# Designs tried in a protein design run: peptides against a protein of PDB entry 7BDX. Part 332

Target 1, 212 residues: chain A of PDB entry 7BDX
Amino acid sequence: EMGAAACTLLWGVSSSEEVVKAILGGDKALKFFSITGQTMESFVKSLDGDVQELDSDESQFVFALAGIVTNVAAIACGREFLVNSSRVLLDTILQLLGDLKPGQCTKLKVLMLMSLYNVSINLKGLKYISESPGFIPLLWWLLSDPDAEVCLHVLRLVQSVVLEPEVFSKSASEFRSSLPLQRILAMSKSRNPRLQTAAQELLEDLRTLEHN

## One batch from the design tools (peptide; made by RFdiffusion4, then SolubleMPNN)

Design b2_p30_1_s4 (from b2_p30_1, 13 letters changed)
Fold by OpenDDE base, seed 3:
Structure b2_p30_1_s4 (fold): chain B 212 residues (1-212), chain C 212 residues (1-212), chain A 30 residues (1-30)
Amino acid sequence: as target 1 above (212 residues)
Amino acid sequence: as target 1 above (212 residues)
Amino acid sequence: SELEKLKKEVGELAKEILEEIKKKLPEVIA
């Protein structure tokens, strides 16, 4: 069993590209990320459905794991690894994001969304995520979150799709019809400047694409 | 001007591999590097032959551009891009290095030489540079520079050629006859430890190749 | 001057590239 302390330490150093490469170069990388996904899933399943985030040692452990995934995905070789060798983990993250209620486990959601965003920087990753079953409904669900940070990261993920013509063209109709445009518009009026800017930018991008 | 600031900022962030990939992934990369070469050339042409390095806004602007090229070339995909898609820029850099007098625009020379060195890490790039017309005479010209940093980077570039048998064998006779060996020997006795070491190492490499 | 024109053009491109980069940079959390 990976100790919470070890994972926390690993998370701390995983911000380094060299460390990420070292992690992936090891023979245990596949197993590590497999267990990571399982652990995250187990944690979320253990939640009684309460909207409140649990402040427990288990939570911290899962945060560390999610952080590691995020940081791995921040590196090009890490993205390649995840998309090629750890698709189950990505599927798990998508599932967990769907299983969590609005306002529930906000910090974890943010980390998971960050990881997905990072993966989406890779075209292959973007395609994989965007073609996932229920992806658009998931975006709708996540954008219903009352937390500005969650919504911000969702918008960034959406923007990744919108900015890639090869991907967006395939789902343009569904995106246009199924995105909560009114909610995004509301976000563009948010007091949170980061959220406001992200929403405005996305709306502009969407408008530009409508004219093309 | 806002343009200069943007270039400077772009230079700063281009130290990141992710940023370089983002630059090259954009549709503006080709045009940017084309104009970059033209801008650098125009700047150098505007210099009066006897004028010392101008400490001007224009100089800073060109430094930023050269820095961007250097940083792009520091990344594998960047090297591939430059060698495949921006050969004119490389030719321009070679030309500018030849047009500048010893001691003139030292900082710019260093950046340009760094970029060439980085490109030379790619075998294709190394071949391209080393087969450039007047390459060996250019090395001679550059090694006449009084600036230790310029000379250091020239030596590094020369070493890149020497260390690649496929390339060096093609020009070995010309290298042996046309390299300023006495100058390099003098550099091996320099008080500058970096220059000294580089010169010593190159001389050792050359000697080793003479016995083969 | 030609230089000024080129500076302007490359500067504008740099701005655009920077904006694009901002949209494509990964996030690291420590």
Scores: peptide ipSAE 0.152, ipTM 0.481, DockQ to the pose 0.321; fails the geometry check
Fold by OpenDDE base, seed 4:
Structure b2_p30_1_s4 (fold): chain B 212 residues (1-212), chain C 212 residues (1-212), chain A 30 residues (1-30)
Amino acid sequence: as target 1 above (212 residues)
Amino acid sequence: as target 1 above (212 residues)
Amino acid sequence: SELEKLKKEVGELAKEILEEIKKKLPEVIA
């Protein structure tokens, strides 16, 4: 196991494109991300329905791992790596997001959602994520979260799908029928300006697509 | 003005490859760069031989535009875009560089030269620029600038041509005869270390090519 | 003036582009 301190440090420096390239250029990248997924999974499974203290060393460690994945996905070569070579990690993230209850592990959810959003910038990544089994139900589940930041990142992910005709055309009917539009509408009236804007934009995008 | 602020902000964020990709992926990219060229042209023509204050809102606005072009050209896909889809902008930049007198709009010249240099990294871009009518006379004109930074970027552009046999072979005689070698030699003795180095390197490159 | 008109137009486009960029940029978290 990579120490929590080391991972936290790695997370901090992973904001650099050069560092991401260095991580991916290493012969242990595949193993690292494999173990990352396993570690995250183990952590979530250990919660046993309880919300673990955010300040625990274990939580911080997993946050760091999720942060690393997010930052790797923020770089083009990182997205390519994740989509081509670490699909299991993506599957894990999707699964974990489904395993967590509303309000549970909010910070981790945000990080994982950010990573998925970043991956979705790659068309191949977007296709992979959106074609994942239970993706739309997962969105519904995640949009039921009381946390504005979680919802914000879910909306951003949804928007990534909606803005890509090649992807959206395949699921347009299901998206329209399965998205909690009333909830998104409620979010458009949120006191959180970022959430409000994201929800409003998504609603506008959806309306535009309905008339085409 | 929100427009000027937006351009300035866009300039700032265009240093990111992802932002450049996003700009080019938008449906307004062509129009934006077309109007950018027109705006820059209008600005230069409005100077009527006078040096406008560098701190003017208009100047800053045009600097931002030139900066955006530079940053776009710094990215491979941006170069492709400019060379394939925005040749008029390149022509405009070349023309404006010719229209400006030595010492006039130095900062703008630098930005425009930087953009041309960035474009010249693409072989197609280099060919396009170097084959532009009056390119060599333009280099001579620009090398007469008293500003070390202007001259530096001109030398870099010249070096881009010299280092590409496919391009240089067509104009080698004209380059040798039309370049102000004495001026470049003087620059190699400049107190500005960057200019000095660039001039020295170019002179060495030219000497090497004379013996081949 | 022509310059002012162009500035306004390109500025508006820049604003629109920025808005679009916000939807397409990855998130980096430190």
Scores: peptide ipSAE 0.155, ipTM 0.477, DockQ to the pose 0.322; fails the geometry check
Fold by OpenDDE base, seed 1:
Order: sequence, then C-alpha cells, then structure tokens
Structure b2_p30_1_s4 (fold): chain B 212 residues (1-212), chain C 212 residues (1-212), chain A 30 residues (1-30)
Amino acid sequence: as target 1 above (212 residues)
Amino acid sequence: as target 1 above (212 residues)
Amino acid sequence: SELEKLKKEVGELAKEILEEIKKKLPEVIA
C-alpha cells in the first residue's frame, strides 16, 4: 500500500517533468495508477452521502494522489500514458465527479477536473473524455456547483471541447441543447475575474460556432 | 512596443515543450515563421555594413525571434516542422550568417547557429543544411569570427556533419580540402575550455575518418 | 519602413499565438 507521507512527497516532486518521466518509466507505473483509481473510488464511497468535505489524513492522501495524476497529465508523455494505458483511471475520475454532490469534496473535484483538462490537451484524450457516456450531463451537474473554482475548471474543460472542431462537431447539437447556457452567462457576471473571463470567452466561442 | 514585448514573452515561454507544441499546432505557425524570416532579413539588411552590434530595440526584437526559432528547433516536432514546412526560414538563416561580417551581430549569429545545430539533430535537417549551396564556404567564413562563442557553435555544427557518415561521405573530400584545419587547430589551443574541447574532439573525429 | 511593418505584423501574430497558448497550457499543481 502507498503511504500517505510517500504520496504527499511524490505529489510535491511530480511538478518536475523529469520526475514524471521517472515515474512512468518504472515497471510499477501501471500498478500505481490502478491502485490510485481504486483508492480514490474507495474514499468517495466512504463518504456515505456526506456533503461535508472530510478534513482527515485519508482525504489528504487522496488529494495527493489526485495531484499526482494532475501533474502527470501536465506532461505530454504522461497524457499519452494515461490515455493509452490508464483509461480505467480516467473512467474512475469521470465517475467520481458524477457521484459527488454539489459542494462535496470541492478540493478533490478541482484536482480531478484539472487532471481531465490536462488530459484533454491530447486530442486522443479529449476524444476519449468527451465520448464518455453521460459526459454532457456531467458537465451540467458540475456547473451547478456553488464553488467558483469547480465551475472554472469545468468551463475550461468545456472550452477544450469547443475549441476542437473534430470533437465539437460530433456533439454540437447536444452541447447547444444540454449545456446550461444561462448558468454560464451568470458566471460571466461573476465577481471572480478568472471565472468571469472563462465564461465570457466560452460564450463568445459558442456564439462563433453557431454562426459557422 | 506591444509587439516586441509579445515576442520577448513568447521567446521566454518557448523553452517549454508544451508551448512549442501549442505554437506549432496553431493555424498561425506557418505565417509566424515566414514573417520571422523576413523580419530577420530586413534587420540584417538595415545594418548597411556596420560591423558594430546594434544595441537597440530592433536588435532585441530580432534576438527574441531567433531565440524562438532556436527553442522550437530544440524539440523533435519543432525540428520536423522547420524541415518540412519552414525551409525558407532555414535558407534565410544560412544566408544571413553568410551576409554578416566577422564580429558583426555576434549574439544573433550565436542564436542562429544554435538553431541550425538543433535542426541538425534531425537527419533530414542535417541533410538539408549540409547540402545547401555554399555550406562549406560558409563554415570557413564563420570560423574566421573573432568571437569564441560563434566559433564554438560553428564547430558543433561541423561535428554534427562529421558524426553522420551518410552526410559526411558526400562531402568528405570537400571538407578535407576546404575546412580551415589550421584555424581549428588553433582553437584547440584556446584558453576557452569549451572551444578548446570542441576543437580537439572535432580534430580527433576528422583524423579517425581519414584513416577509415 | 519595411522593418517596422514586419515587426508590427509578427508582433501581432505573437500576441495571437500567446492568447491561443493560454487556452492550451496544462496546469501544474505543486
């Protein structure tokens, strides 16, 4: 089993590309990310409907794991690894985001969304994520979150889809009909400047695509 | 100027592989590098034979452009892009190196030589550069530069050719007859340790190839 | 001058490229 202290340390150093390459070059990488997904799932299941974020050693451990995934996905070879060899982990992250209630485990949601965003930088990753069953409903669900950071990272993921014509064209009609445009519009009026900008840019991109 | 600031910023961030990929993945990459070459050429033409390096905003601007090219060429996909889609830029760099006088625009020469060296890491790039008309005379010209850094990077480029049998075999006779071996020998006695080492290694490689 | 025109053009392209890059850069969390 991965120790909490070791994972926290690994998270800290995973910001380095060289460290990410070293992690992935090892013969234990597959097992590590498999266990990572299982551990995250187990943690979320243990919440038993509690909407409060747990401040525990277990939560910190899972945060570290999510942070590692995020930083791995920030590197090109890491994205390739996740999309080719760790699809179960991506499926798990998508599922967990769907299982968590609005306001529940906000920090974890942000980390997971960051990881998905990073994966979406790879076209293959973007295709995989966007074609996942219930992806658009998931976006709707996540955009109902009261946390501005959660919403921000959801908008960034949506933007990744919108900015890729090959991917967006496949779901353009569903995006138009199923995205909560009124909520996104409300976000464009947010006092949070990052959220405001992201929402405004996305709305502009969507309008441009409707006219083309 | 906003343009100069943007280019300088782009130079700084182009040290990242992800940024290079993002640049090249955009629809403006071709145009950007086309204009880059034209801008560099226009700058060099504006020098009107002045052997002094201009310390101006224009020079800093062109340094940034050359730096971007260097950083792009440092990445595998960047090399592929330059060799496949931006040959005119490579031709421009070669021409500019030939047009500049010894001691003129030393920093720019170094950056351009670094870019060519990086391109030479790609076999296709090396072939393209080495088969350029007047390549060997250009090396002779550049090796007459009083600046140790210029000479160092020229020697590195020569070494790239020498270490690739397929490329070197085509020009081996001309290299032997036209390279300023006495100047390279003098460089092997330089007080600059980097230049000394590079010159010595190249001489050793050349001797080895004469016996084979 | 030709140089000034080219500088402006390439500078504008650089700005646009930077804006596009911001939308495609991965996030690292330390």
Scores: peptide ipSAE 0.145, ipTM 0.472, DockQ to the pose 0.321; fails the geometry check
Fold by OpenDDE base, seed 5:
Formats: structure tokens, sequence, C-alpha cells
Structure b2_p30_1_s4 (fold): chain B 212 residues (1-212), chain C 212 residues (1-212), chain A 30 residues (1-30)
């Protein structure tokens, strides 16, 4: 069994590129990330629908796992690994984001969204994520979250799609029709400066692409 | 000027692989490196033939540009980019190295040589550089530099050629006849330990290849 | 001068590239 303490420690050190390389260079990397996905899924399924994020050992364990994934995805070789060898984990993350209600497990959502954003830096990863079934509806769902941090990271993910012509061109019509532009506009008026800026930039990017 | 500051900053952050990827992922990369080459060329042409490296804002600006190229070439995707999409820049660097006199613009030479060395890690890049017209005469010219650091980086570049059978086999006779072996031997007796070691290693590599 | 023109141009590009980099850098969480 993966010890909570070990995972927490691993999360802490996974901010290092060298550590990420070491993790991936091991013969247990695939298994580790497989179990990671399963563990995250199990945790989310154990939640009562309206229960807020638990302050428990289990929660901390899952946070550590999500943090590890995020940090792995922050490194080039980590992205390559995830996109090529751990697509099931990516699918799991997408599914879990869809399973969680607005306002539910906010911290976990943020970590998962950060991981997806990091993966999206790789063109192959971006394609994989954006072409996933229900991706755009998922964005709509996530943008309904009352938490500004969740919305911020969703907008960042959307921006990754929009800024890549190879990806956006294929989905431009669907994005324009299915993105909650009014919601994004509302976010551009947010008192949260980070959210406000992200929303404004995205709107500008979208406008630029409409005229080109 | 703000432009010089930006280049200096870009140089500093380009030590990161992620930053290099971000640079190359933008739509301005080609133009940037095109202008970079032109700028470097313009700078060198502005020098009076016997004038040593200027301690000026212009010099620092060009150092930053050369540094960016070096750092880009240090990354796999950067090498690919340079070899595939910015060969003009490589040609410029080779030309500028030939245009500069021994002892002239030492720091710039070092950066340019470092960039070429980094490019040479890519087989395609190595082929391109080594097959460039006047490459071997250029090596002779550069090895006449009184600066140990310049000579060191020249030797490293030569070693890259020698250690690649596909490249060296085609030029072996020319290299053996045109390399200043006596000069390299003298360098192997240098009091500069880095230069000494590099020269010794190269001589050993050359001997090994003669017997094979 | 030609050099000044080129410096300005490449400098502006560098600024633009830096702005783009800010949008493309991954995030690390501790």
Amino acid sequence: as target 1 above (212 residues)
Amino acid sequence: as target 1 above (212 residues)
Amino acid sequence: SELEKLKKEVGELAKEILEEIKKKLPEVIA
C-alpha cells in the first residue's frame, strides 16, 4: 500500500526536475500512476454528493497524489510520460472533474486542473485533452463553480486550447457555440484580480481569432 | 533601452527548458532568430578591425542574443529548430567567427562556439556545421586565438566531429591534414587545466581513430 | 543606424516573447 506519509514526502520533492526524472526512470512508474488514478477515483466515489472537502488523512493523501501528478506534468519528460503511457490517468482526472459538483472538493479540482493545464503544454497532450468526449461540456460545468480559483484554472486550460491553432481550428465553432461567453464576461468583471485578468485575456484572444 | 533589458531577461530565463519551448512555440520565433543573426552581424561589422571587445551597451545586447541562441541550442527541440528552421543563423555564426580576428570579441566567440557545440549534439546539426564551406580552415583560424577559453570551445567542437563516425569518416583525411596538430599538442601542455584536458582527450580520440 | 533599428526590432520581439512565455509556463505546486 502507498503510505500517506511517503506520498506527502514525494509530493514535496516532486517539485524538482531531477526527482521527476528519477520517478519516471524507475520500473514502478506506470504502476504508481495507475494506482494513483484508482485511488483518486475511489476517494471521489466515497464522497457524499453534497459534502464539502474533507479535512482528513484520506483527503491529504489524495491531495499529495494530485500534487505529484501536477508536478510531473510540469516537466517535459513528465508530460511525455503522461500523454504516452498514462492516458488512463488523464481520463480519470477528466472524469472526476465531471463527477464533482460545483463547490465540491475545490482544492482537489484546482490540482487536477493544474495537472491538465501542464499536460496541455504538450501539443499531443493538448490534443488528447481537448478531443476527449465531453470536454467542452466539462468546461461549462467547471466554469459554473463558485470558486474563483477553480474558474481561473479552467480559463487557463481554455486559453491553452485557444492559443494553439492546430487544436482550436478544429473546434472553433464548437467552442464559440458552447463556451459560456457571458459567464466569462462576468468573470472579467470579478473583484478577484487573477480571475479578472485571465478572463480579460481570454476574451481578447477569442476576439483576435475571430478577426483572423 | 527597454529592448536590451528584455533581451537580457530572455537570456536569463532561456536557461530553462520550458522557456525554450515557450519561445519556440510562439509565432515570433523565426523572426526573432532571423533578426538576431542580422543584429549580430551588424554589430561585428561595426567593429574596427583591431578593436577589442567593446564594453558597451551594444556589446551586452549582443551577448544576450548569443546567449539566447546558446541556451536554445542546449535543448533538443531548440537544436531541431535551429537546424531545420534557422540555418541562416548558423551560417551567420560561422561567418562571424571567421570575420573576427584572434583575440577580438573573445566573449562573443565563446558564446557562438558554445551554440555551435550545442547544435552539434544533433547529428543533422553536426553534419550541417562540419560540411559548411571553409569549416576546417575556420577551425585553424579559431585555434590560433590566444584566449584559452576560445580554444577550449573549438576543441570541444572538433571533438564532436571526431566522435561521430558518420561525419568524421567523410572528412578524416582533410581533418588530419588540415588540423593544426602541433598547436593542439601545445595546448595539451597548457597550464590551463581545462584546455589541457580537452586537448589531451582530443589527441587520444584522434589516435584511437587512426588505429581503427 | 542599421544596428539601432535591428536592436529595437529584436528587443520588441523579445518583449512579446516574454509575454507569451508567461502564458505557457507550467505551474508547480508544493
Scores: peptide ipSAE 0.156, ipTM 0.482, DockQ to the pose 0.303; fails the geometry check

Design b2_p30_2_s1 (from b2_p30_2, 14 letters changed)
Fold by OpenDDE base, seed 5:
Structure b2_p30_2_s1 (fold): chain B 212 residues (1-212), chain C 212 residues (1-212), chain A 30 residues (1-30)
Amino acid sequence: as target 1 above (212 residues)
Amino acid sequence: as target 1 above (212 residues)
Amino acid sequence: SIVEFYQKVLEAVAKRPKEDVELALKILEA
């Protein structure tokens, strides 16, 4: 309980750029993010049986950890740190997104996807994520999620790839063949306005790139 | 391990006034400090047998918690919060200082004493601490510690009481009779310059008050 | 793993502070 409380407070204050800088400027940042990845992995592995109540201390603790990563990635120096010094954490997040089933741990998925999106603001981060083995199959898997928020944040991540010619050109053939265009088209007809708009914009961007 | 890491980071960033304000402005502050007291109490109760290695995750976690309390108490709004809303935590700290033996958990004692000193900057806090049942016997107990840093911070707390006429006048007779003047005199002859100075100043202050 | 162990300890402490601390300590010693 105390760990979850402390981590939740840290999540809240890490919305500040100065706090992120303080976290990273300390001598314990590397260890913290290493253990963060391990903790998140252990949590996901524990889900195979009991419907973990979303309100459990463990769940809240892991949500807070994912939130901290997201807040760190929102800052330029934080992105640099994650991409240069915490690639294992990024790998872990990608792996965990693959390990979770559609509809499972929606809030955690969203936080992890937000973290990846924030990392993708850095060109080096975008390259690292998009070149990760199984990235495109992972997008397919994640877009199969029934949750609109999950799908929205997947579409945002795809858009960050599509809008970067240096990245998209290298995988354009695989993206075109492996993106579930029919699912994205279905999302463009969603009653969720955010999902609808994101899907429409992505489809338009993809069409523009096909004509070039 | 993750809890200790998160708590340690929170301790580090809570040296900032803005972070303290953010911690207290959240809806989880009361719960956090409630659980903090419980966690510290559980730790101290667990010490009855095994020489807990000072470097254990549990010890580091509790040190970080004590550090957070100290940093909160260093800020005016933090002192107000502790004195008005977290008196149970203050009571816990006083109790734990009494439960620990001389030479036991020196670092934790120092952090807790620093927190009490910071609280004593607030007149209401000083009154609350000094009027706590067993406060003067506690000072006697703590001044029996062989550790110079423990004794130093006890002397600082005593000095904060002595220098506040509104508080000292109410307990002057008990202070004069129950303070271990011979021990304080011995400290004034210490080779530790900080301890020596603190003891000398306190003795001078006490002498000045006796002549008034 | 040490992480799994810590999670179990945290779970134990969260449910029953007094009785589960003993269990957590036993698990730590194991």
Scores: peptide ipSAE 0.000, ipTM 0.585, DockQ to the pose 0.062
Fold by OpenDDE base, seed 2:
Parts: sequence; C-alpha cells; structure tokens
Structure b2_p30_2_s1 (fold): chain B 212 residues (1-212), chain C 212 residues (1-212), chain A 30 residues (1-30)
Amino acid sequence: as target 1 above (212 residues)
Amino acid sequence: as target 1 above (212 residues)
Amino acid sequence: SIVEFYQKVLEAVAKRPKEDVELALKILEA
C-alpha cells in the first residue's frame, strides 16, 4: 500500500520537467528503471491466473510506474536516457503490449503506448522501436483491440513512424503490406471523434507516401 | 525493493519547494502521510525482534519516508499542512523517538528530529510539539543518546522552544528543572565542534532568560 | 529473447479468430 502511494505521488510530480531532470540526475535512476521493467513484467505475468481488480494497489502501482515512464519520455533528456541507458525497459514495454490480450488492461496499454510515442519523438528512439523485432505484427495485433483509446494511441505511434522519412523509407513496403488498412479505414468512420481524426490523418499520410 | 526505490526518488526530489507544493496540492497527500506514520511505526515495532540490517530495503524505505517529512516541513505550506492536517504523524514521530533506545536507529532519529525542528519553525507547530504530553521527559531521554548527531538535533529543537518567548514563558519553570543541564554542559566541552557550539549557545540562552 | 518475442506476436496474430476482429469493429462503429 505505501509503495503504491509513494509511486503515485512520484507519478504526479514527474509531470514537471524539473522533476524528471532531478530523477535522472541522481545515481538511482538506472536501478529504478531496471526494477520498473521487472515489476511491470511480473504484474502482467500474474494476470494469467487471478483476475486482479483494476483498482487494486498492485494495479495502481504498475499504472504509476507506466505513468512515470511516460512523463520521463515527454522530456528530451528523459528520451535520451531511456534510449541510451534503459533499452531493456523499452523492450519490456513492447513485449508486454504483445503479451496482453485485446481488451486486457486497457489503461496500462494506453500508458505504455503513450510512453512509446513519447520516446518516438526522439529519432534514436523512433529507430530503436520501429526496428524492434515483430514491431509491425505487434501493431497489427494492437489495432485489433476493442478499446478506442488503445487504438488511438497505436495509430499515433504508427503515424510517428510514417511521418519520419528516414525510418519509413526503410520499411515502407512491409508497413504497407502488413498494416490492417481495412481496420484503420473502419476506425476512420468511428463515432469517436479523436479516433476518427487519427485514422483519417494516417490514411491520408499513407496515401501521400504511396505516390512518392 | 521497488517501493523503496520509488520512495528514495521521491525523497530526493522533495528537496524542491515546487515538488512539495505539488505533493500537497494533490488529493493523495492526506492518505500518503497517514500511511507514512503507520509504516514508520510498524518498522520501529519490528526492531524488538530481529536486528534489521541498517542498509536493508525496509530501512531505506523508512529513511526515505522520514526524509520526505523533513523536506515537506522545510517549506511553509508543508508546515501548515502537517500542523493542521497530519497531527497524527507528528504524534507518531514523537512516540517513536520515545520508543527507540539510546543508540538505536541513529539515522532515523536524526531525520525525525530534523522534521520536528522544521515543524517548530511554525509557531503553531512549535506550540503543538512543545505542549505534547511527555515532551520534556522525551528531551531528557533523547539527550542521553550516545550519538553526537542525535544530541545536536535535540539541542536544536530545545533551542527553538527557548528562543520563542510565547512558548517558553509558559513552561520555563519545568524546562529549567527538567533539562539535564549537566549533560548539556558536558556537550559544550565535546570534541565535536557542531555539538559544542549548539550546547554553548543553548546554555547562554538559558542563562540570559534566567535573569529575565 | 528478441526471436521469441517475434514468434509470440506472430503466433498470437495467427490464432486470432475473425469473429474477434468483427466484434471489435462493431464496437468501434457503435
């Protein structure tokens, strides 16, 4: 209980750039983010047995950890730290997104996808994530999620790849052939305005790049 | 392990006034500091059985909690919060200082005494602490500690009482009769320069007030 | 391992029923 409370407070204050810098400027950052990955992985592995209440202390703790990673990745120095010094954590997040079933742990998926999107603002991070083994199949799997918020953040991540010529040019053929275009088209007709807009923009970007 | 790591990071960043304000501005602060008191108490109660390694994760966690309270109390809004909304935590700290034996958990005692000193900068806090039942006997007990750093911070707390006429005038007779003056005099001859100075200053302040 | 991750994702995609995708689409169109 206390650990979850402390982590929740840390999550809240980590929205500040100065706090992120303070976290990363200490000698505890490497260990913290290493343990973060391990803790998140252990939590997700535990889901196969008992239905954990979404509002449990364990769930709250993991949500806070994912939130901290997201907030760290929102800052330039945080992205540099994650991409250069905590790649194992990024690998863990990608793995967990693949391990979770559609509709399972929606809030956690959203937070993890937000963290990956923030990391993808860094060109090094974008390259690292997009070149990860199984990245394109993972996108296909995640776009099958029944939750509109999950799908929205997947589309945002795909868009970050598509909008970077250096990255997209290397994998353009595979992206075009492996993306569930019919699914994205269906999303462009969603009643959710945010999802609708994101899907429309991505389709437009893909069409523009097909002509190039 | 993860809880201790998160709490340690929170301790580090709580040295910032803006972070303290952010912690207290949220709806999680009351619960956090309530659980803090419970956790610290449980830790101290566990010491009667097994010698906990001072460097254990449990010890580190409790040190971080005490450090956070100290940093919160270093800020005006933090003092106001503690004195008005978390008096139970202050009571717990006073109780734990009475429960610990001389030489036991020196680092924790120092952190707790620092927190009380910081709270005592607030007149409301000073009044609350100094009027607590058994406060003067507690000072006598704590001044018997073999550790110079513990004694130093006890003397600082006593000085905060002595230097405030509104508080000291009400208890001057009891303070003069119950303080271990011979012990304080011995400290004024310590080889530790910080302890020596603090003891000398307190003796001078007490002598000055005896003539008034 | 990276290879194991890739294989798990491929297996998960291959095992997914068309019905689940259709259901997800219905939810999005709801």
Scores: peptide ipSAE 0.018, ipTM 0.637, DockQ to the pose 0.016; fails the geometry check
Fold by OpenDDE base, seed 4:
Structure b2_p30_2_s1 (fold): chain B 212 residues (1-212), chain C 212 residues (1-212), chain A 30 residues (1-30)
Amino acid sequence: as target 1 above (212 residues)
Amino acid sequence: as target 1 above (212 residues)
Amino acid sequence: SIVEFYQKVLEAVAKRPKEDVELALKILEA
C-alpha cells in the first residue's frame, strides 16, 4: 500500500519538468527505470492467472509507474534519457502492449501508449520504436482493441510515424499494406469525437502521401 | 524493491518547495502521511526480532519516508499541514524515537529528529511536540545515544524549545531539572565540531535564561 | 527477446478472428 501511495505521488509531481530533471539528475534514475520495466512486466505476466482486481494496490502501482514514464517522456531531456539509456524499458512497454489482450488493462495500455507517443516526439525515439521488431503487427493488434481510448492513442502514435518522412519512407510500403485501413476508416465514423478526428486526420495524411 | 526506489526518488525531489506543494495539494496527502506513520511503526516493531539488515529494501524505504517528512516539514506550508492535519504522524515519530534503543537505527533517528526540528520552526508545532507526554524523558533517552549525529539533532531540538520564551516558560523548571546537563557539558567537549558547537550554544542559552 | 516478441505478435494477429474485428468495428461505430 505504501509503495503504491508513494509511487502515485511521484507520478503526480512528475508532471513538472523540474521534477523530471531532478529524477534524471540523480544516480538512481537508471536503476529506477530498469526496475520499472521489470515491475510492469511482472504485473502483466500475473494477469494470465487470477483476475487481479483493477483497483488493487498492485494495479495502482503499475499505473503510477506507467504514468511516471509518460511524464518523463513528455520532457525533452526525459525523452533523450529514455531513448539513450532506457531502451529496455521501451522494449518492455512494446512487449507488454503486445502481451495484453484486447480490452485487457485498458488504463495501463493508454498510459503506455502515451509514453510511446511522447518518446516518438524525439526523432531518435521514433526511429527506435518504429524499427522495433513486430511494431507494425503490434499496431494492428492494438487497433483491434474495443476501447476507444486505446485506439485513439494508437492512432496518435501511427500519425507520429506518418508525419515523419525520414521514418515513413523506409516503411511506407509495409505500413500501407499492414495498417488496418478499414478499421481506421471505421474509427473515422466513430461517435467519439476525439477518435473520429484522429482517424480522419490520419487517413487524410495517408492519402496525401500516396500521391507523392 | 520498486517501492523503495520510487519512495527514494520521491524523497529526492521533495527537497523542492514546489514538489512539497504539489504533494500537499493533492487529495492523497492525508492518506499518504497516515500510511507513512504506520509503515514506519511497523518497521520499528519488526526490529525487536531479527536484525533487519540496515541495507534492506525495507530500511531504505523507511529512510526515504522519514526523509520525505523532513523535507515537507522544511517548508512553511508543509509544517502547517503536519501540525494541523498529521499530528498522528508526529506522535508516531515521537513514539518511535522512544522505542528505539541507543545506537539502534541511527540514520532513521537522525531523519526523524530532523523532521521534528523542522516542525518545531512552527510555533504551533513546537508547542505540540514539547507538550507531548514524555517529551522531556524522551530527550534524556535520546541524549543517551552514543551517536554524535543523533545527539546533535537532539540538541538542536532542545535549542528550539529553549529559544522560544512562550514554550520554555511553561517547562523551564522541568527542563532544567530533567536535562542531562552533565551529558550536554560532555558534548561541548566533543571532538565533533558540530556537536561541540551545538552543545556549547545550548549551555550558554540555558545559563542566560537562569539569570533572568 | 525482441525476436520472440515479434513472433508472438504475429501469432496473435494470425489468431484473431475476423468476427472479432467486425464486432469491434460495430462497437466503434456506435
Scores: peptide ipSAE 0.018, ipTM 0.636, DockQ to the pose 0.016
Fold by OpenDDE base, seed 1:
Structure b2_p30_2_s1 (fold): chain B 212 residues (1-212), chain C 212 residues (1-212), chain A 30 residues (1-30)
Amino acid sequence: as target 1 above (212 residues)
Amino acid sequence: as target 1 above (212 residues)
Amino acid sequence: SIVEFYQKVLEAVAKRPKEDVELALKILEA
């Protein structure tokens, strides 16, 4: 209970760049991020046996952890830290997104996807994420989620890859063959205006790149 | 483990006034401080049965909590919050200081005493602490601690009462009769220069007030 | 390992019922 409260407060204040710098400038940052992934992984593994209610202290704790990572990744020095010193955490986030079933832990998925998107603002981070083994199958899995917010943030992540010629050129052929274009097209017809717009823009960008 | 890491980071960043304002400006602050005292109390109660090593994750967690309270109390808005909205936490800190044996949990005692001293900078806080039932017996108990740092921070707290005429006038007779003046005199002869100075100054201030 | 993760993702994708995909698409369109 107290752990969840402390992490929730830390999440709230980590929205400030100065707080992120203070976190990363301390000697405890490495330990914090080294065990964050393990904690999140343990939580996800526990879900297969016990339908833990989405509102449990454990769930709130893990949501706060994911939120902290997202806020850290929103800042340049935070992205640098994650890409250079916490690659294991990024690997864990990718793995957990693959382990979660469609419709499962929607809030956690959104936070994890936001963190990956924020890391993708760094070219080194974008390369690391997009070149991860199974990245394209993971996108297929996540784009099949029934939740519009999950799908929206997956589309944003895909867009970050597509808009980077240096990265996209290496995998363009694989993306064309393996992206669920029909699902993305279906999303462009969604009644959710944010999802509709994101899917439409991505499809337009993909078409432009096919003619180049 | 992760809870201790999160609280440690929160403690580190709470040294900033802006972070304290951010913590207190959120809607989770009340919950955090409402359960902080309970967590600390549970820890102290667990010590009688298991000689928990001072370096356990549980100990570090509670030290971080006490440190956060200390940092909050160092700021004017934090003192106001504690005195107006978290009196139960102040009561708990006073109780825990009484429950701990001489030489037991020295680091925790120091942090708790620092928090009380910081609260005492607020006149309302000083009144609340000094008018608490058993406050003078508690001072006698704490001044019998073999640790010089504990005794130093007790003397600082006593000094905050002595230097406030409005508060001290109400209890001056009780302080004169119930303070362990012989122990304070012994501290004025300590080889620890900080303890020596604090005890000497307190004795001088007490003598001045006796002639008034 | 990363290799094990890759295999798990592929297996999860392969095991997903077509009906679940169709349902997801309907929800997204609603």
Scores: peptide ipSAE 0.020, ipTM 0.638, DockQ to the pose 0.016; fails the geometry check

